# Designs tried in a protein design run: peptides against a protein of PDB entry 3T7K. Part 94

Target 1, 248 residues: chain A of PDB entry 3T7K
Amino acid sequence: KAEKILARFNELPNYDLKAVCTGCFHDGFNEVDIEILNQLGIKIFDNIKETDKLNCIFAPKILRTEKFLKSLSFEPLKFALKPEFIIDLLKQIHSKKDKLSQININLFDYEINGINESIISKTKLPTKVFERANIRCINLVNDIPGGVDTIGSVLKAHGIEKINVLRSKKCTFEDIIPNDVSKQENGGIFKYVLIVTKASQVKKFTKLINDRDKNETILIVEWNWCVESIFHLNVDFTSKKNVLYQKK

## One batch from the design tools (peptide; made by RFdiffusion4, then SolubleMPNN)

Design b2_p17_4_s1 (from b2_p17_4, 5 letters changed)
Fold by OpenDDE base, seed 2:
Structure b2_p17_4_s1 (fold): chain B 248 residues (1-248), chain A 17 residues (1-17)
Amino acid sequence: as target 1 above (248 residues)
Amino acid sequence: DKEIEKALNEPLEIYDK
């Protein structure tokens, strides 16, 4: 069926998209439309797998979903597109108007607001955002909204190698892992990096660390600190936003 | 970026519903 529908076009674009969707197309696509999209070089996946070499995200706007956050770790993310791209494309293809010898839909017209070329360009960097920030090992409280697995998966996609889950009520100093990074001359490395949810956790962990490992560098942040860093594909250590405790 | 700020102020919806 798709071939017959597409036969009316003299030339078909090859968009070369390997995409996931977030916040859109929850019902998926019918078989004909999937076949059409495939013929146009658009392949949509249900889940993110590194082996699929994903290069595109469809979303109506910037979202805080796992898929959206992970899409910014694609190597590279070529396109972040609004769902209207697919909608308009399929609409044009299914249109019976004889005058359409070509599909004339430009990907750049459908960019997600706020995902600009500067952000896209950073996905071409050989390093991940937290890797560039010298954050390799973090401590994550077990009561984090979204769950440690999902949060951890996002963080790993962005260059965090080790995630230590802390049981906030029972943890001791020995349960806290250091951020094992080589001291680079030009950047403040935090020995202890923690993602927490409550002020009581800040008090607890700061006390535990300061009592046992005095004068060490500590960074305690909330999840939004990570999200903001991902959205910008840059960690701004000058910002106090979403930082709960910092000791340099 | 205004769009990033808006996204940061939205509820935590980490899962696609």
Scores: peptide ipSAE 0.408, ipTM 0.917, DockQ to the pose 0.901
Fold by OpenDDE base, seed 4:
Structure b2_p17_4_s1 (fold): chain B 248 residues (1-248), chain A 17 residues (1-17)
Amino acid sequence: as target 1 above (248 residues)
Amino acid sequence: DKEIEKALNEPLEIYDK
Protein backbone atom coordinates (compact mmCIF):
# COMPACT_ATOMS: atom_id res chain seq x y z
CA LYS B 1 0.00 0.00 0.00
CA ALA B 2 2.73 2.47 0.91
CA GLU B 3 4.60 1.76 -2.32
CA LYS B 4 1.55 2.57 -4.36
CA ILE B 5 1.07 5.83 -2.50
CA LEU B 6 4.69 6.83 -2.89
CA ALA B 7 4.90 5.77 -6.55
CA ARG B 8 3.50 9.12 -7.58
CA PHE B 9 6.70 10.83 -6.49
CA ASN B 10 9.68 10.80 -8.81
CA GLU B 11 12.12 11.27 -5.97
CA LEU B 12 11.78 10.49 -2.30
CA PRO B 13 13.78 12.24 0.38
CA ASN B 14 15.80 10.30 2.88
CA TYR B 15 15.49 12.12 6.17
CA ASP B 16 17.66 9.61 8.08
CA LEU B 17 15.72 9.98 11.33
CA LYS B 18 15.72 7.48 14.14
CA ALA B 19 13.27 9.01 16.52
CA VAL B 20 11.17 8.72 19.61
CA CYS B 21 8.05 10.70 20.32
CA THR B 22 6.99 12.41 23.52
CA GLY B 23 3.89 14.46 24.19
CA CYS B 24 2.56 13.61 20.73
CA PHE B 25 1.24 10.74 18.62
CA HIS B 26 -0.31 8.95 21.57
CA ASP B 27 -2.45 6.90 19.23
CA GLY B 28 0.59 5.86 17.24
CA PHE B 29 0.64 5.43 13.48
CA ASN B 30 -1.20 3.07 11.23
CA GLU B 31 0.79 0.41 9.41
CA VAL B 32 0.66 2.24 6.09
CA ASP B 33 1.99 5.46 7.55
CA ILE B 34 4.76 3.62 9.38
CA GLU B 35 5.75 2.03 6.10
CA ILE B 36 5.63 5.39 4.33
CA LEU B 37 7.81 6.97 7.00
CA ASN B 38 10.24 4.07 6.82
CA GLN B 39 10.58 4.53 3.08
CA LEU B 40 11.42 8.16 3.72
CA GLY B 41 14.15 7.19 6.17
CA ILE B 42 12.04 7.97 9.26
CA LYS B 43 12.02 5.26 11.89
CA ILE B 44 10.00 5.84 15.03
CA PHE B 45 10.76 3.77 18.09
CA ASP B 46 8.58 3.24 21.13
CA ASN B 47 11.45 3.29 23.60
CA ILE B 48 14.96 4.59 23.83
CA LYS B 49 17.62 1.96 23.33
CA GLU B 50 21.27 2.78 22.84
CA THR B 51 21.57 0.16 20.12
CA ASP B 52 19.06 2.00 17.95
CA LYS B 53 21.38 5.02 17.61
CA LEU B 54 18.53 7.46 17.99
CA ASN B 55 19.17 10.92 16.60
CA CYS B 56 15.77 12.62 16.75
CA ILE B 57 12.98 13.54 19.15
CA PHE B 58 9.46 14.55 18.23
CA ALA B 59 7.74 16.79 20.74
CA PRO B 60 5.41 19.80 20.57
CA LYS B 61 7.71 21.81 22.84
CA ILE B 62 10.42 21.37 25.42
CA LEU B 63 9.11 18.76 27.84
CA ARG B 64 10.26 17.31 31.12
CA THR B 65 9.47 13.76 30.10
CA GLU B 66 11.94 10.93 30.39
CA LYS B 67 12.13 10.62 26.62
CA PHE B 68 12.73 14.30 26.05
CA LEU B 69 15.39 14.53 28.73
CA LYS B 70 17.11 11.41 27.43
CA SER B 71 16.98 12.68 23.85
CA LEU B 72 19.42 15.39 24.87
CA SER B 73 21.87 12.58 25.60
CA PHE B 74 21.73 11.20 22.05
CA GLU B 75 25.07 10.96 20.29
CA PRO B 76 24.37 13.26 18.64
CA LEU B 77 20.87 14.57 18.74
CA LYS B 78 20.57 15.73 15.15
CA PHE B 79 17.03 17.02 15.21
CA ALA B 80 14.45 18.03 17.76
CA LEU B 81 11.28 18.41 15.73
CA LYS B 82 7.67 19.33 16.22
CA PRO B 83 5.10 16.65 15.37
CA GLU B 84 3.81 18.90 12.61
CA PHE B 85 6.71 17.66 10.53
CA ILE B 86 5.18 14.19 10.39
CA ILE B 87 1.66 15.54 10.10
CA ASP B 88 2.47 17.79 7.16
CA LEU B 89 4.59 15.15 5.52
CA LEU B 90 1.85 12.55 5.66
CA LYS B 91 -0.71 15.10 4.49
CA GLN B 92 1.37 15.86 1.43
CA ILE B 93 1.88 12.21 0.70
CA HIS B 94 -1.79 11.35 1.04
CA SER B 95 -2.85 14.36 -0.97
CA LYS B 96 -4.53 13.41 -4.25
CA LYS B 97 -3.02 16.39 -6.00
CA ASP B 98 -1.36 14.65 -8.98
CA LYS B 99 1.14 17.43 -9.59
CA LEU B 100 3.42 16.77 -6.64
CA SER B 101 6.59 15.46 -8.20
CA GLN B 102 8.48 16.07 -4.96
CA ILE B 103 7.87 16.12 -1.26
CA ASN B 104 8.46 19.70 -0.15
CA ILE B 105 9.03 19.41 3.59
CA ASN B 106 12.14 20.85 5.18
CA LEU B 107 13.17 19.53 8.59
CA PHE B 108 14.60 22.87 9.61
CA ASP B 109 11.17 24.46 9.49
CA TYR B 110 9.94 22.22 12.29
CA GLU B 111 12.55 22.70 15.00
CA ILE B 112 11.30 22.68 18.58
CA ASN B 113 11.39 26.18 19.99
CA GLY B 114 14.26 26.60 22.41
CA ILE B 115 16.32 23.68 21.13
CA ASN B 116 18.82 25.65 19.14
CA GLU B 117 22.07 24.78 17.43
CA SER B 118 24.01 25.63 20.57
CA ILE B 119 22.22 22.87 22.45
CA ILE B 120 22.43 20.46 19.52
CA SER B 121 26.16 21.11 19.19
CA LYS B 122 26.74 20.09 22.80
CA THR B 123 25.28 16.66 22.06
CA LYS B 124 28.29 16.13 19.79
CA LEU B 125 30.66 16.45 22.72
CA PRO B 126 32.41 13.24 23.75
CA THR B 127 31.28 13.71 27.36
CA LYS B 128 27.91 13.95 29.04
CA VAL B 129 26.71 16.99 30.96
CA PHE B 130 27.19 15.58 34.46
CA GLU B 131 30.47 14.01 33.48
CA ARG B 132 31.72 17.44 32.46
CA ALA B 133 30.49 18.75 35.78
CA ASN B 134 32.46 16.11 37.70
CA ILE B 135 29.31 14.48 39.05
CA ARG B 136 29.69 10.72 38.78
CA CYS B 137 28.13 9.43 41.96
CA ILE B 138 24.95 10.86 43.42
CA ASN B 139 22.60 10.17 46.25
CA LEU B 140 18.93 10.09 45.36
CA VAL B 141 16.09 9.98 47.86
CA ASN B 142 13.70 7.10 47.39
CA ASP B 143 10.58 9.26 47.54
CA ILE B 144 11.46 11.33 44.48
CA PRO B 145 8.48 12.01 42.20
CA GLY B 146 8.71 9.97 39.05
CA GLY B 147 10.47 7.16 40.88
CA VAL B 148 14.11 6.33 41.32
CA ASP B 149 14.21 4.11 38.24
CA THR B 150 13.02 6.76 35.81
CA ILE B 151 14.98 9.58 37.39
CA GLY B 152 18.00 7.35 37.70
CA SER B 153 17.75 6.32 34.07
CA VAL B 154 17.74 9.95 32.95
CA LEU B 155 20.71 10.77 35.15
CA LYS B 156 22.66 7.77 33.87
CA ALA B 157 21.94 8.77 30.29
CA HIS B 158 23.61 12.08 31.14
CA GLY B 159 26.78 10.65 32.59
CA ILE B 160 26.06 9.78 36.21
CA GLU B 161 27.67 6.41 36.74
CA LYS B 162 26.38 5.52 40.17
CA ILE B 163 23.06 6.30 41.77
CA ASN B 164 22.75 5.55 45.43
CA VAL B 165 19.15 5.41 46.57
CA LEU B 166 18.66 6.73 50.07
CA ARG B 167 15.81 5.59 52.24
CA SER B 168 15.32 9.04 53.67
CA LYS B 169 13.68 8.00 56.93
CA LYS B 170 16.13 5.25 57.80
CA CYS B 171 19.40 6.27 56.23
CA THR B 172 22.54 6.99 58.22
CA PHE B 173 25.77 8.68 57.24
CA GLU B 174 27.20 5.33 56.18
CA ASP B 175 24.48 5.04 53.54
CA ILE B 176 25.60 8.25 51.81
CA ILE B 177 28.14 7.71 49.06
CA PRO B 178 30.82 10.18 48.06
CA ASN B 179 31.13 11.52 44.56
CA ASP B 180 34.36 9.79 43.74
CA VAL B 181 36.05 12.03 41.22
CA SER B 182 39.69 12.87 40.81
CA LYS B 183 40.52 16.32 42.07
CA GLN B 184 40.79 18.60 39.10
CA GLU B 185 42.63 21.87 39.56
CA ASN B 186 39.75 24.03 38.38
CA GLY B 187 37.49 23.29 41.35
CA GLY B 188 33.75 22.57 41.27
CA ILE B 189 34.01 19.09 42.76
CA PHE B 190 31.55 18.22 45.47
CA LYS B 191 32.30 15.23 47.65
CA TYR B 192 28.63 14.67 48.38
CA VAL B 193 25.92 15.26 45.82
CA LEU B 194 22.32 14.67 46.79
CA ILE B 195 19.00 15.06 45.04
CA VAL B 196 16.21 15.57 47.55
CA THR B 197 12.53 16.47 47.60
CA LYS B 198 11.99 18.06 51.01
CA ALA B 199 13.55 20.61 53.29
CA SER B 200 13.57 18.05 56.09
CA GLN B 201 15.88 15.90 54.01
CA VAL B 202 18.25 18.82 53.57
CA LYS B 203 18.41 19.26 57.32
CA LYS B 204 18.92 15.57 57.90
CA PHE B 205 21.63 15.01 55.33
CA THR B 206 23.53 18.18 56.09
CA LYS B 207 23.60 17.20 59.74
CA LEU B 208 24.66 13.64 59.04
CA ILE B 209 27.47 14.73 56.74
CA ASN B 210 28.67 17.69 58.77
CA ASP B 211 28.70 15.69 62.00
CA ARG B 212 30.73 12.83 60.57
CA ASP B 213 32.72 14.36 57.74
CA LYS B 214 33.39 17.95 58.65
CA ASN B 215 34.62 20.47 56.10
CA GLU B 216 33.65 18.37 53.11
CA THR B 217 31.95 19.84 50.10
CA ILE B 218 28.23 19.23 49.79
CA LEU B 219 25.74 19.90 47.01
CA ILE B 220 22.06 19.28 47.68
CA VAL B 221 19.72 20.04 44.83
CA GLU B 222 16.19 19.52 43.62
CA TRP B 223 15.32 17.53 40.53
CA ASN B 224 14.78 20.78 38.65
CA TRP B 225 18.48 21.52 39.03
CA CYS B 226 19.18 18.39 37.04
CA VAL B 227 16.49 19.19 34.49
CA GLU B 228 17.82 22.68 33.93
CA SER B 229 21.34 21.33 33.57
CA ILE B 230 20.10 18.82 31.00
CA PHE B 231 18.14 21.41 29.03
CA HIS B 232 21.22 23.59 28.78
CA LEU B 233 23.58 20.64 28.53
CA ASN B 234 25.65 22.59 31.01
CA VAL B 235 25.89 22.74 34.77
CA ASP B 236 26.06 26.27 36.11
CA PHE B 237 27.60 26.08 39.55
CA THR B 238 27.24 29.83 39.96
CA SER B 239 23.46 29.58 39.96
CA LYS B 240 21.62 29.08 43.22
CA LYS B 241 18.45 28.13 41.39
CA ASN B 242 17.14 24.79 42.63
CA VAL B 243 20.14 24.48 44.96
CA LEU B 244 18.94 23.73 48.47
CA TYR B 245 22.31 23.57 50.15
CA GLN B 246 25.84 24.16 49.01
CA LYS B 247 29.06 23.96 50.96
CA LYS B 248 32.32 24.63 49.10
CA ASP A 1 16.16 30.69 27.27
CA LYS A 2 12.50 31.60 27.61
CA GLU A 3 11.27 28.22 26.45
CA ILE A 4 13.48 26.39 28.89
CA GLU A 5 12.29 28.58 31.73
CA LYS A 6 8.71 27.93 30.74
CA ALA A 7 9.33 24.21 30.77
CA LEU A 8 10.97 24.41 34.18
CA ASN A 9 7.89 26.12 35.56
CA GLU A 10 5.58 23.40 34.35
CA PRO A 11 4.47 20.62 36.66
CA LEU A 12 6.64 17.56 36.90
CA GLU A 13 5.37 15.23 34.21
CA ILE A 14 8.10 12.76 33.58
CA TYR A 15 5.92 10.10 32.02
CA ASP A 16 4.41 10.23 28.60
CA LYS A 17 0.63 10.33 28.87
Scores: peptide ipSAE 0.405, ipTM 0.916, DockQ to the pose 0.894
Fold by OpenDDE base, seed 3:
Structure b2_p17_4_s1 (fold): chain B 248 residues (1-248), chain A 17 residues (1-17)
Amino acid sequence: as target 1 above (248 residues)
Amino acid sequence: DKEIEKALNEPLEIYDK
């Protein structure tokens, strides 16, 4: 069926997209449309797997979903596109009226607002955002919205190697892991990095650390600090936004 | 970026609904 539909075009583009969708196409695609998209070099996957070498995200806007956040860790992310790309493409292909010899849809016309070339270019870097920031080991409170597994998965995709889950009510100093980064002498390395949800946790962890390991560097942030860092593919240590406690 | 700031102000929706 797809071949017959596409036969009216003299030339077919090859978009070379391996994509996931977030915040769009909840009902999926019918078999014919999947086949059409495949013939145009567009493959849509249900889940993110490293083996699939994904290079594209479809979303209506910048989202805070696991898929969107992880898409910024693709190597590289080539395109971040609005779902209207697929909609318009399929509409043009299914249109019987136009003696169109070619498909006239440009990927660049469908870029997600706020995902610019500067962000895309950073996905070509050999390192991940938190790796560049010398954040290897973090402490994550167990009551984080979204769950430690999902949040942890996003953080790992962006270069955090070890995630220590803290039971906020029962944890002691011994449960807190240091950010063991030996390599970069020149960057302000925080010995303790924590992601927390509540001011009470800030008070608790700062006390535990300061009582037992005095004069050490501490960074306590909200999840939004991580999200913002991911969206920019850069950690700004000069910003106090979403930083709950910092000791240099 | 206005779009990033907007996204940061949106509710935490880590999962697709």
Scores: peptide ipSAE 0.406, ipTM 0.916, DockQ to the pose 0.892
Fold by OpenDDE base, seed 1:
Structure b2_p17_4_s1 (fold): chain B 248 residues (1-248), chain A 17 residues (1-17)
Amino acid sequence: as target 1 above (248 residues)
Amino acid sequence: DKEIEKALNEPLEIYDK
């Protein structure tokens, strides 16, 4: 069926998209449309797997979803597109009225607002955002909204190697892991990095660390600190936004 | 970026519902 529909076009574009969708296309695509998209070099995946070499995301806007955040870790992310790209493309293909010999849809007209070339270019870097920030090991409280598995998965996609889950009510100093990175002469390395949800946790962890490991560097942040760092593909250590406690 | 700021101010929706 798809071949018959596409036969009216003399030339078909190859978009070379391996994509996931977030915040759009909840009902998926019918079999004919999937086949059409495949013939145009557009493959939509349900889940993110490294083996699929994903290079594209479809979303209506910048989102805080797992898929959106992980898409910024693609190697590289080539395109971040609005769902209207697919909608307009399929509409043009299914149109009986359009005497179009060619598909005239430009990917650049469908870019997600706020995902600019600067962000896309950073996805071509050989390192991940937290790797560049010298954050290898983090402590994550167990009561984090979204769950430790999802949050941890996003953080790992962006270069965190080890995630230590802290049981906030029962944890001791011995449960807190150091950020095991070699001291680079020119980089602010925090020995202890923690993601917390409550002010009481800040008080607890700062006390535990300062009482047992005096004068060490501590960074305690909210999840939004990580999200903002991901969205910019850069950690700004000069910003105090979403930083709950910092000791240099 | 205004769009990033908007996204940061939205409730945490980590899962596609």
Scores: peptide ipSAE 0.404, ipTM 0.916, DockQ to the pose 0.896

Design b2_p17_4_s2 (from b2_p17_4, 7 letters changed)
Fold by OpenDDE base, seed 3:
Structure b2_p17_4_s2 (fold): chain B 248 residues (1-248), chain A 17 residues (1-17)
Amino acid sequence: as target 1 above (248 residues)
Amino acid sequence: DEAIEEALNEPLEIYDV
């Protein structure tokens, strides 16, 4: 069926997209449309796997979903596109109008607002955002919304090597892991990095650390600090936004 | 970026629902 539909075109584009969707296409695609998209070099995957070498995300806008956040870790992310790209493409293909010699849909017309070339270019870097920020080991409270597994998975995709889960009510100083990075001269290296959910945790962890390791650097942030860093593919250590406690 | 700020102000929806 797809071949018959596409036979009206003299030339078919090859978009070379390996994509996931987030916040769109919840009902999926019918078999014919999947085949049409495949013939145009568009393959949509249900889940993110490193082996699939994903290069594209479909979303209506910038989202804070696991898929969207992880898409910014693709190597590289080539395109972040609105779902209207697929909608308009399929609409043009299914149109009964005259022998269109060519499909006239440009990928660049469907870019997600806020995902610009500057962001896309950073996905070509050999390092991940938190790796560049000298954040290797973090402490994550166990009561984080979204769950430690999902949050941890996103953080790992962006260069965090070790996620230490803290039981906020029962943890001691010995449960807190240091960010084991060599002191580089020009980088704000924090010995202790923690993601927390509430002010009481800030008070607890700052006390525990300062009582036992008084002279060390501490960064305590909210999840949104990580999200913002991911969206920009850059950590801004000058910003106090979403920083709950900082000791340099 | 306005689009980033909008996304940061949205409820935490980490899962595709």
Scores: peptide ipSAE 0.401, ipTM 0.912, DockQ to the pose 0.868
Fold by OpenDDE base, seed 2:
Structure b2_p17_4_s2 (fold): chain B 248 residues (1-248), chain A 17 residues (1-17)
Amino acid sequence: as target 1 above (248 residues)
Amino acid sequence: DEAIEEALNEPLEIYDV
């Protein structure tokens, strides 16, 4: 069926997209449209797998979803596109009126607002955002909204190797893991990095660490600190936004 | 970026619903 529909075009573009969708296309695509998209070099996947070498995200805007956040870890993310790209493409292809010998849809016209070339360029870097920030091991409270598995998966996609889950009510100092990063000369490495949800947790963990390891560096942040760092593909250690406690 | 700030102010919908 798709071949017959596409036969009216003399030349077909190859968009070379391996994509996931978030915040759009919840009902998926019909078999004909999937076949059409495949003929145009557009493959849409249900889930993110590293083996699929995904290079594209479809979303209406910047979102805080697992898929969107992980898309910024693609190697590289080539395109972050609005769903209107697919909509307009399929509309043009299904249109009987257009004696168009060619499909005239440019990917660059459908970029998600706020995902600029600067952000895209950072996805070509050999390192991940938290790797560049010297954050390798983190402590995550078990009561975090979204769940430790989902949040942990996002953080791992962005270069965090080890996630230690803290039972906030029962944890002791011995349960807190250090951020084992070799001292690079120029960057303040935080020995303890924690993601927490409550001020009471800040008080607890700061006390536990300071009582047992008084002179060590501590970074305690909210989840939004991680999200902002991911959106910019850069950690700004000068910002106090979403930082609950910092000891240098 | 305004789009990033807007996204940061949205609820923590981490799930693709």
Scores: peptide ipSAE 0.400, ipTM 0.913, DockQ to the pose 0.912
Fold by OpenDDE base, seed 1:
Structure b2_p17_4_s2 (fold): chain B 248 residues (1-248), chain A 17 residues (1-17)
Amino acid sequence: as target 1 above (248 residues)
Amino acid sequence: DEAIEEALNEPLEIYDV
């Protein structure tokens, strides 16, 4: 059926998109439209899998969803597009009035606001954002909104190798893991990195660490510090935004 | 970037609901 619809075009573009959607297309696509999109080199997946070699995200704007945050870890992310790209494309293809010999839709007209070429270019780097920041092992409180599995999955996608879940009520100093990175001469390395949700946790963990390991470097942040770092694909250690405690 | 700041101010909706 899709072939018959597309037969009116002399040339078909190959967009070469392997995409996930977030904040759009909740009802999915009908079988004919999926086939049309496939013939145009657009494949939409329900979930992120490394084996699928995803290179595109569809979203109405920058979102804090798992899918959006993980899309910035694609290797590379080629395009971050508004859903209107697909809507306009399918509308043009299904239009009976348009004696169009070719599809005239440019991907660059549908870029998500705030995802610029500077961000896209960083997804081509051989390292992940937290790897570049020398953050490999983190401590995560168990009461984090969104849950430790989802948050942990996002962090791992961005180069964190080990996530230690801290039980806030019962944790001791021995439960806190160090950020085991070799001292590189040129980068600020924090021995203890923690993501927390409450000021009481900051007080607890700073006391535990300072009482047992007095001279060590500590970074305690909110989840928003991680999100901002992901959105920029850069960690700004000069910013105090979303930093709850820092000891250099 | 205004779009990033807007997103940072939104509630934590980590799941597509």
Scores: peptide ipSAE 0.398, ipTM 0.912, DockQ to the pose 0.878
Fold by OpenDDE base, seed 5:
Structure b2_p17_4_s2 (fold): chain B 248 residues (1-248), chain A 17 residues (1-17)
Amino acid sequence: as target 1 above (248 residues)
Amino acid sequence: DEAIEEALNEPLEIYDV
């Protein structure tokens, strides 16, 4: 069926998109439209797998979803596009009136606001954002909204190697893991990095660490600190935004 | 970027519903 629909065009573009969708296309696509998209070099995946070499995200805007955050870890992310790209493309293809010899849809007209070339270019870097920030091992409280698995998977996609889940009410100093990174000469390395949800957790963890390891560096942040770092693909250690406690 | 700041102010919806 798709072949017959596409036969009206003398030349078909190859968009070379391997994409996931977030905040759009909840009902999915019909079989014919999937086949059409596939013939145009557009493959949509339900889930993010590293093996699929995903290079595109469809979303109406910048979102805080797992898929959107992980898309910024693609190697590279080539395109961040509004769903209207697919909508307009399929609309043009299904149109009976236009004896269009060619499909006239430009990817660049459908860029997500705020995902500019500066952000896209950083996805071509050989390192991940938290790797560049010398954050390898983090402590994550077990009561984090979104759940430790989802949050953890996003953090891992962005270069966190080890996630230690803290049982906030029951944890002791011995449960807190250090951020084991080799001292690079030029980077502020925090020995303890923690993501917390409550001020009471800040008080608890700062006390536990300072009582047992008094002179060590500590960074305690909210989840939004991580999100902001991901959106910019850069960690700004000069910012106090979403930082709950810092000891240098 | 205004779009980033807007996104940071939105509720935490980490799952696609």
Scores: peptide ipSAE 0.399, ipTM 0.912, DockQ to the pose 0.897

Design b2_p17_4_s3 (from b2_p17_4, 6 letters changed)
Fold by OpenDDE base, seed 4:
Structure b2_p17_4_s3 (fold): chain B 248 residues (1-248), chain A 17 residues (1-17)
Amino acid sequence: as target 1 above (248 residues)
Amino acid sequence: DKAIEEALNEPLNIYDE
């Protein structure tokens, strides 16, 4: 059926998209449309797997979903597109107007607002955002919204090597892991990096660390600090936004 | 970027609805 539908076109584009969707197409696609998209070089996956070499995200706007955040770790992310790309494409293909010898849909017309070439270009870098920021090991509180597995998965996708989950009520200093990075001359390396949800956790962890490991560098942030860093694919250590505690 | 700021101001929704 897809072949019959596409037979009216003299030439078919190959978009070469391996994509996931977030915040759109919750009902999925019918079999015919999937086949059509496949013939156009558009493959949509349900989940992110490294083996699939994903290069595209479909979303209506910048979202803070796991899929969207992870898409910024693609190697590279080639396109961040609005769902209207697919909608308009399928609409054109299913159109009974015989006069269309060619599919005329340009991907660049469907870019997600705020995901510009500068951001896309950073996905071509050989390193991940937190790797570049010298953050390899973090402490994550167990009560983080979204859950430690999901949040941890996002962080790992962006270069965090080790995620230590802290049980906030029971943890001691010995449970806190250092950010084991080699001293680089020009970069603010924090020995302890923590993602927390509550002010009480800030007080607790700062006390534990300062009492046992005096004068060490500490960075305590909210999840939004990570999200913002991911969205920009850059960590701005000069910003105090979403930083709960910082000791240099 | 305005779009990024808007996204940051939205409630945390880590999962697709």
Scores: peptide ipSAE 0.451, ipTM 0.929, DockQ to the pose 0.906
Fold by OpenDDE base, seed 1:
Structure b2_p17_4_s3 (fold): chain B 248 residues (1-248), chain A 17 residues (1-17)
Amino acid sequence: as target 1 above (248 residues)
Amino acid sequence: DKAIEEALNEPLNIYDE
């Protein structure tokens, strides 16, 4: 069926997209449309797997979903596109009235607002955003919204190697792990990096660390600090936004 | 960036609805 539908076109584009969707296409696609998309070099996957070599995300806008955040870790992310790309493409293909010799849909017309070439270019870097920021090991409170597994998975996708989950009520200093990064001559390294959810945790952890490991560097942030860093694919250590405590 | 700021101001939506 797909071949018959596409036979009216003299030339077919190859978009070379391996994509996931977030915030759109919850009902998926019918078999014919999937085959059409496949013939055009568009493969849509349900989940993110490294082996699939994903290079595209479909979303209506910038989202804070696991899929969207992880898409910025693709190697590289080639395109971040609005779902209207698929909608318009399929509409054009299924149109009986259009004597079209070719498909006239340009990917660049469907870019997600805010995901510009500067961001896309950073996905071609050999390192991940937190790796570049010298954040290898972090402490994550167990009451983090979204759950430690999902949040941790996003962080790992972006270069964090070790996630230590802290039980906020019973946590002691010995439970807090250091950010085990070799001192680079030209980069600020925080010995302790923590993601917390509330002010009481800031007070607790700052006290524990300062009492037992005096004069060490500490960075305590909210989840939004991580999200913003991911969205920009850059950590701005000059910004105090979403930083709850910092000791250099 | 306005789009980034808007996204940061939205509720946590780590999972697709």
Scores: peptide ipSAE 0.450, ipTM 0.929, DockQ to the pose 0.919
Fold by OpenDDE base, seed 5:
Structure b2_p17_4_s3 (fold): chain B 248 residues (1-248), chain A 17 residues (1-17)
Amino acid sequence: as target 1 above (248 residues)
Amino acid sequence: DKAIEEALNEPLNIYDE
């Protein structure tokens, strides 16, 4: 069926998209439309797998979803597109009226607002955002909204190698892991990096660390600190936004 | 970026609806 529908076009574009969707197309696509998209070089995946070499995300806007955040870790992310790209494309293809010899849909007309070339270009870097920031090992409280698995998965996609989950009410100093990064000459390294949800946790962890490992560097942040860093694909250590405690 | 700031101000929605 898809072949018959597409036969009216003399030339078909190859968009070369391997994409996931977030915040759109919850009902998915029918079989014919999937076949059409496939013939146009558009493959939509249900889940993110590294082996699929995903290069595109569809979303109505910048979102804080797992898929959106992880899409910024694609190598590279080539396109971040509004769902209207697919909608308009399929609409044009299914249209009976116009003896359209060609499909006239330009990807660049459907860019997600705020995902500009500067952000896209950073996805071509050989390193991940937290890797560049010398954050390898983090401590994550177990009561984090979204769950430690999902949050952890996002963080790992962006270069964090080890996630230590802290049982906030029961943890001791010995449960807190250091950020095991060799001192680089030009980069500030925090020995302890923690993502927390409550002010009480800040008080607890700062006390535990300062009592047992005096004068060590500590960074305690909210989840939004990570999200903002991901959205910019850069960690700004000069900003105090979403930083709950910092000791250099 | 305005779009980023707007996104940061949205409630936590880590999962697709």
Scores: peptide ipSAE 0.453, ipTM 0.929, DockQ to the pose 0.924
Fold by OpenDDE base, seed 2:
Structure b2_p17_4_s3 (fold): chain B 248 residues (1-248), chain A 17 residues (1-17)
Amino acid sequence: as target 1 above (248 residues)
Amino acid sequence: DKAIEEALNEPLNIYDE
């Protein structure tokens, strides 16, 4: 059926998209449309797997969903597109009115606002954002919204190697892991990096660390610090936004 | 970027609705 529909076109584009969707297309696509998209080099996946070599995200705007955040870790992310790309594409293909010899839909017309070439270019870097920031091991409180598994998965996608989950009420100093990174000459490395949700946790962890490991560097942030870093694919250590405690 | 700031101001929704 897809072949018959596409037969009216003398030339078909190959978009070469391996994509996931977030905040759109919750009901999926019918079999014919999937086949059409496949013929055009567009494959939609339900979930993110590294083996699929995903290069595209469909979303109506910048979102803070797991899929969107992880899409910025694709190697590279080639396109971040609005769902209207698919909608307009399928609409044009199914249109009986237009004697169209070719499909005239340009990917670049459907870019998600705020995902610019600067961001896309950073996904071509050989390193991940937190790797570049010398953050390898972090401590994550167990009561974080979204759950430690999902949050941890996003962080790992962006270069954090070890996620230590802290039981906020019961943890001791011995439960806190250091960020084990070799000193680079020009970069301030924080020995302890923590993601917390409450001011009480800041007080607790700062006390525990300062009492037992005096004068060490500490970075305590909110989840939004990570999200912002991911959106920019850069950690700005000069910013105090979403930083709850910092000791250099 | 305005779009990034808007996204940061939205409620925490880590999952697709």
Scores: peptide ipSAE 0.449, ipTM 0.928, DockQ to the pose 0.922

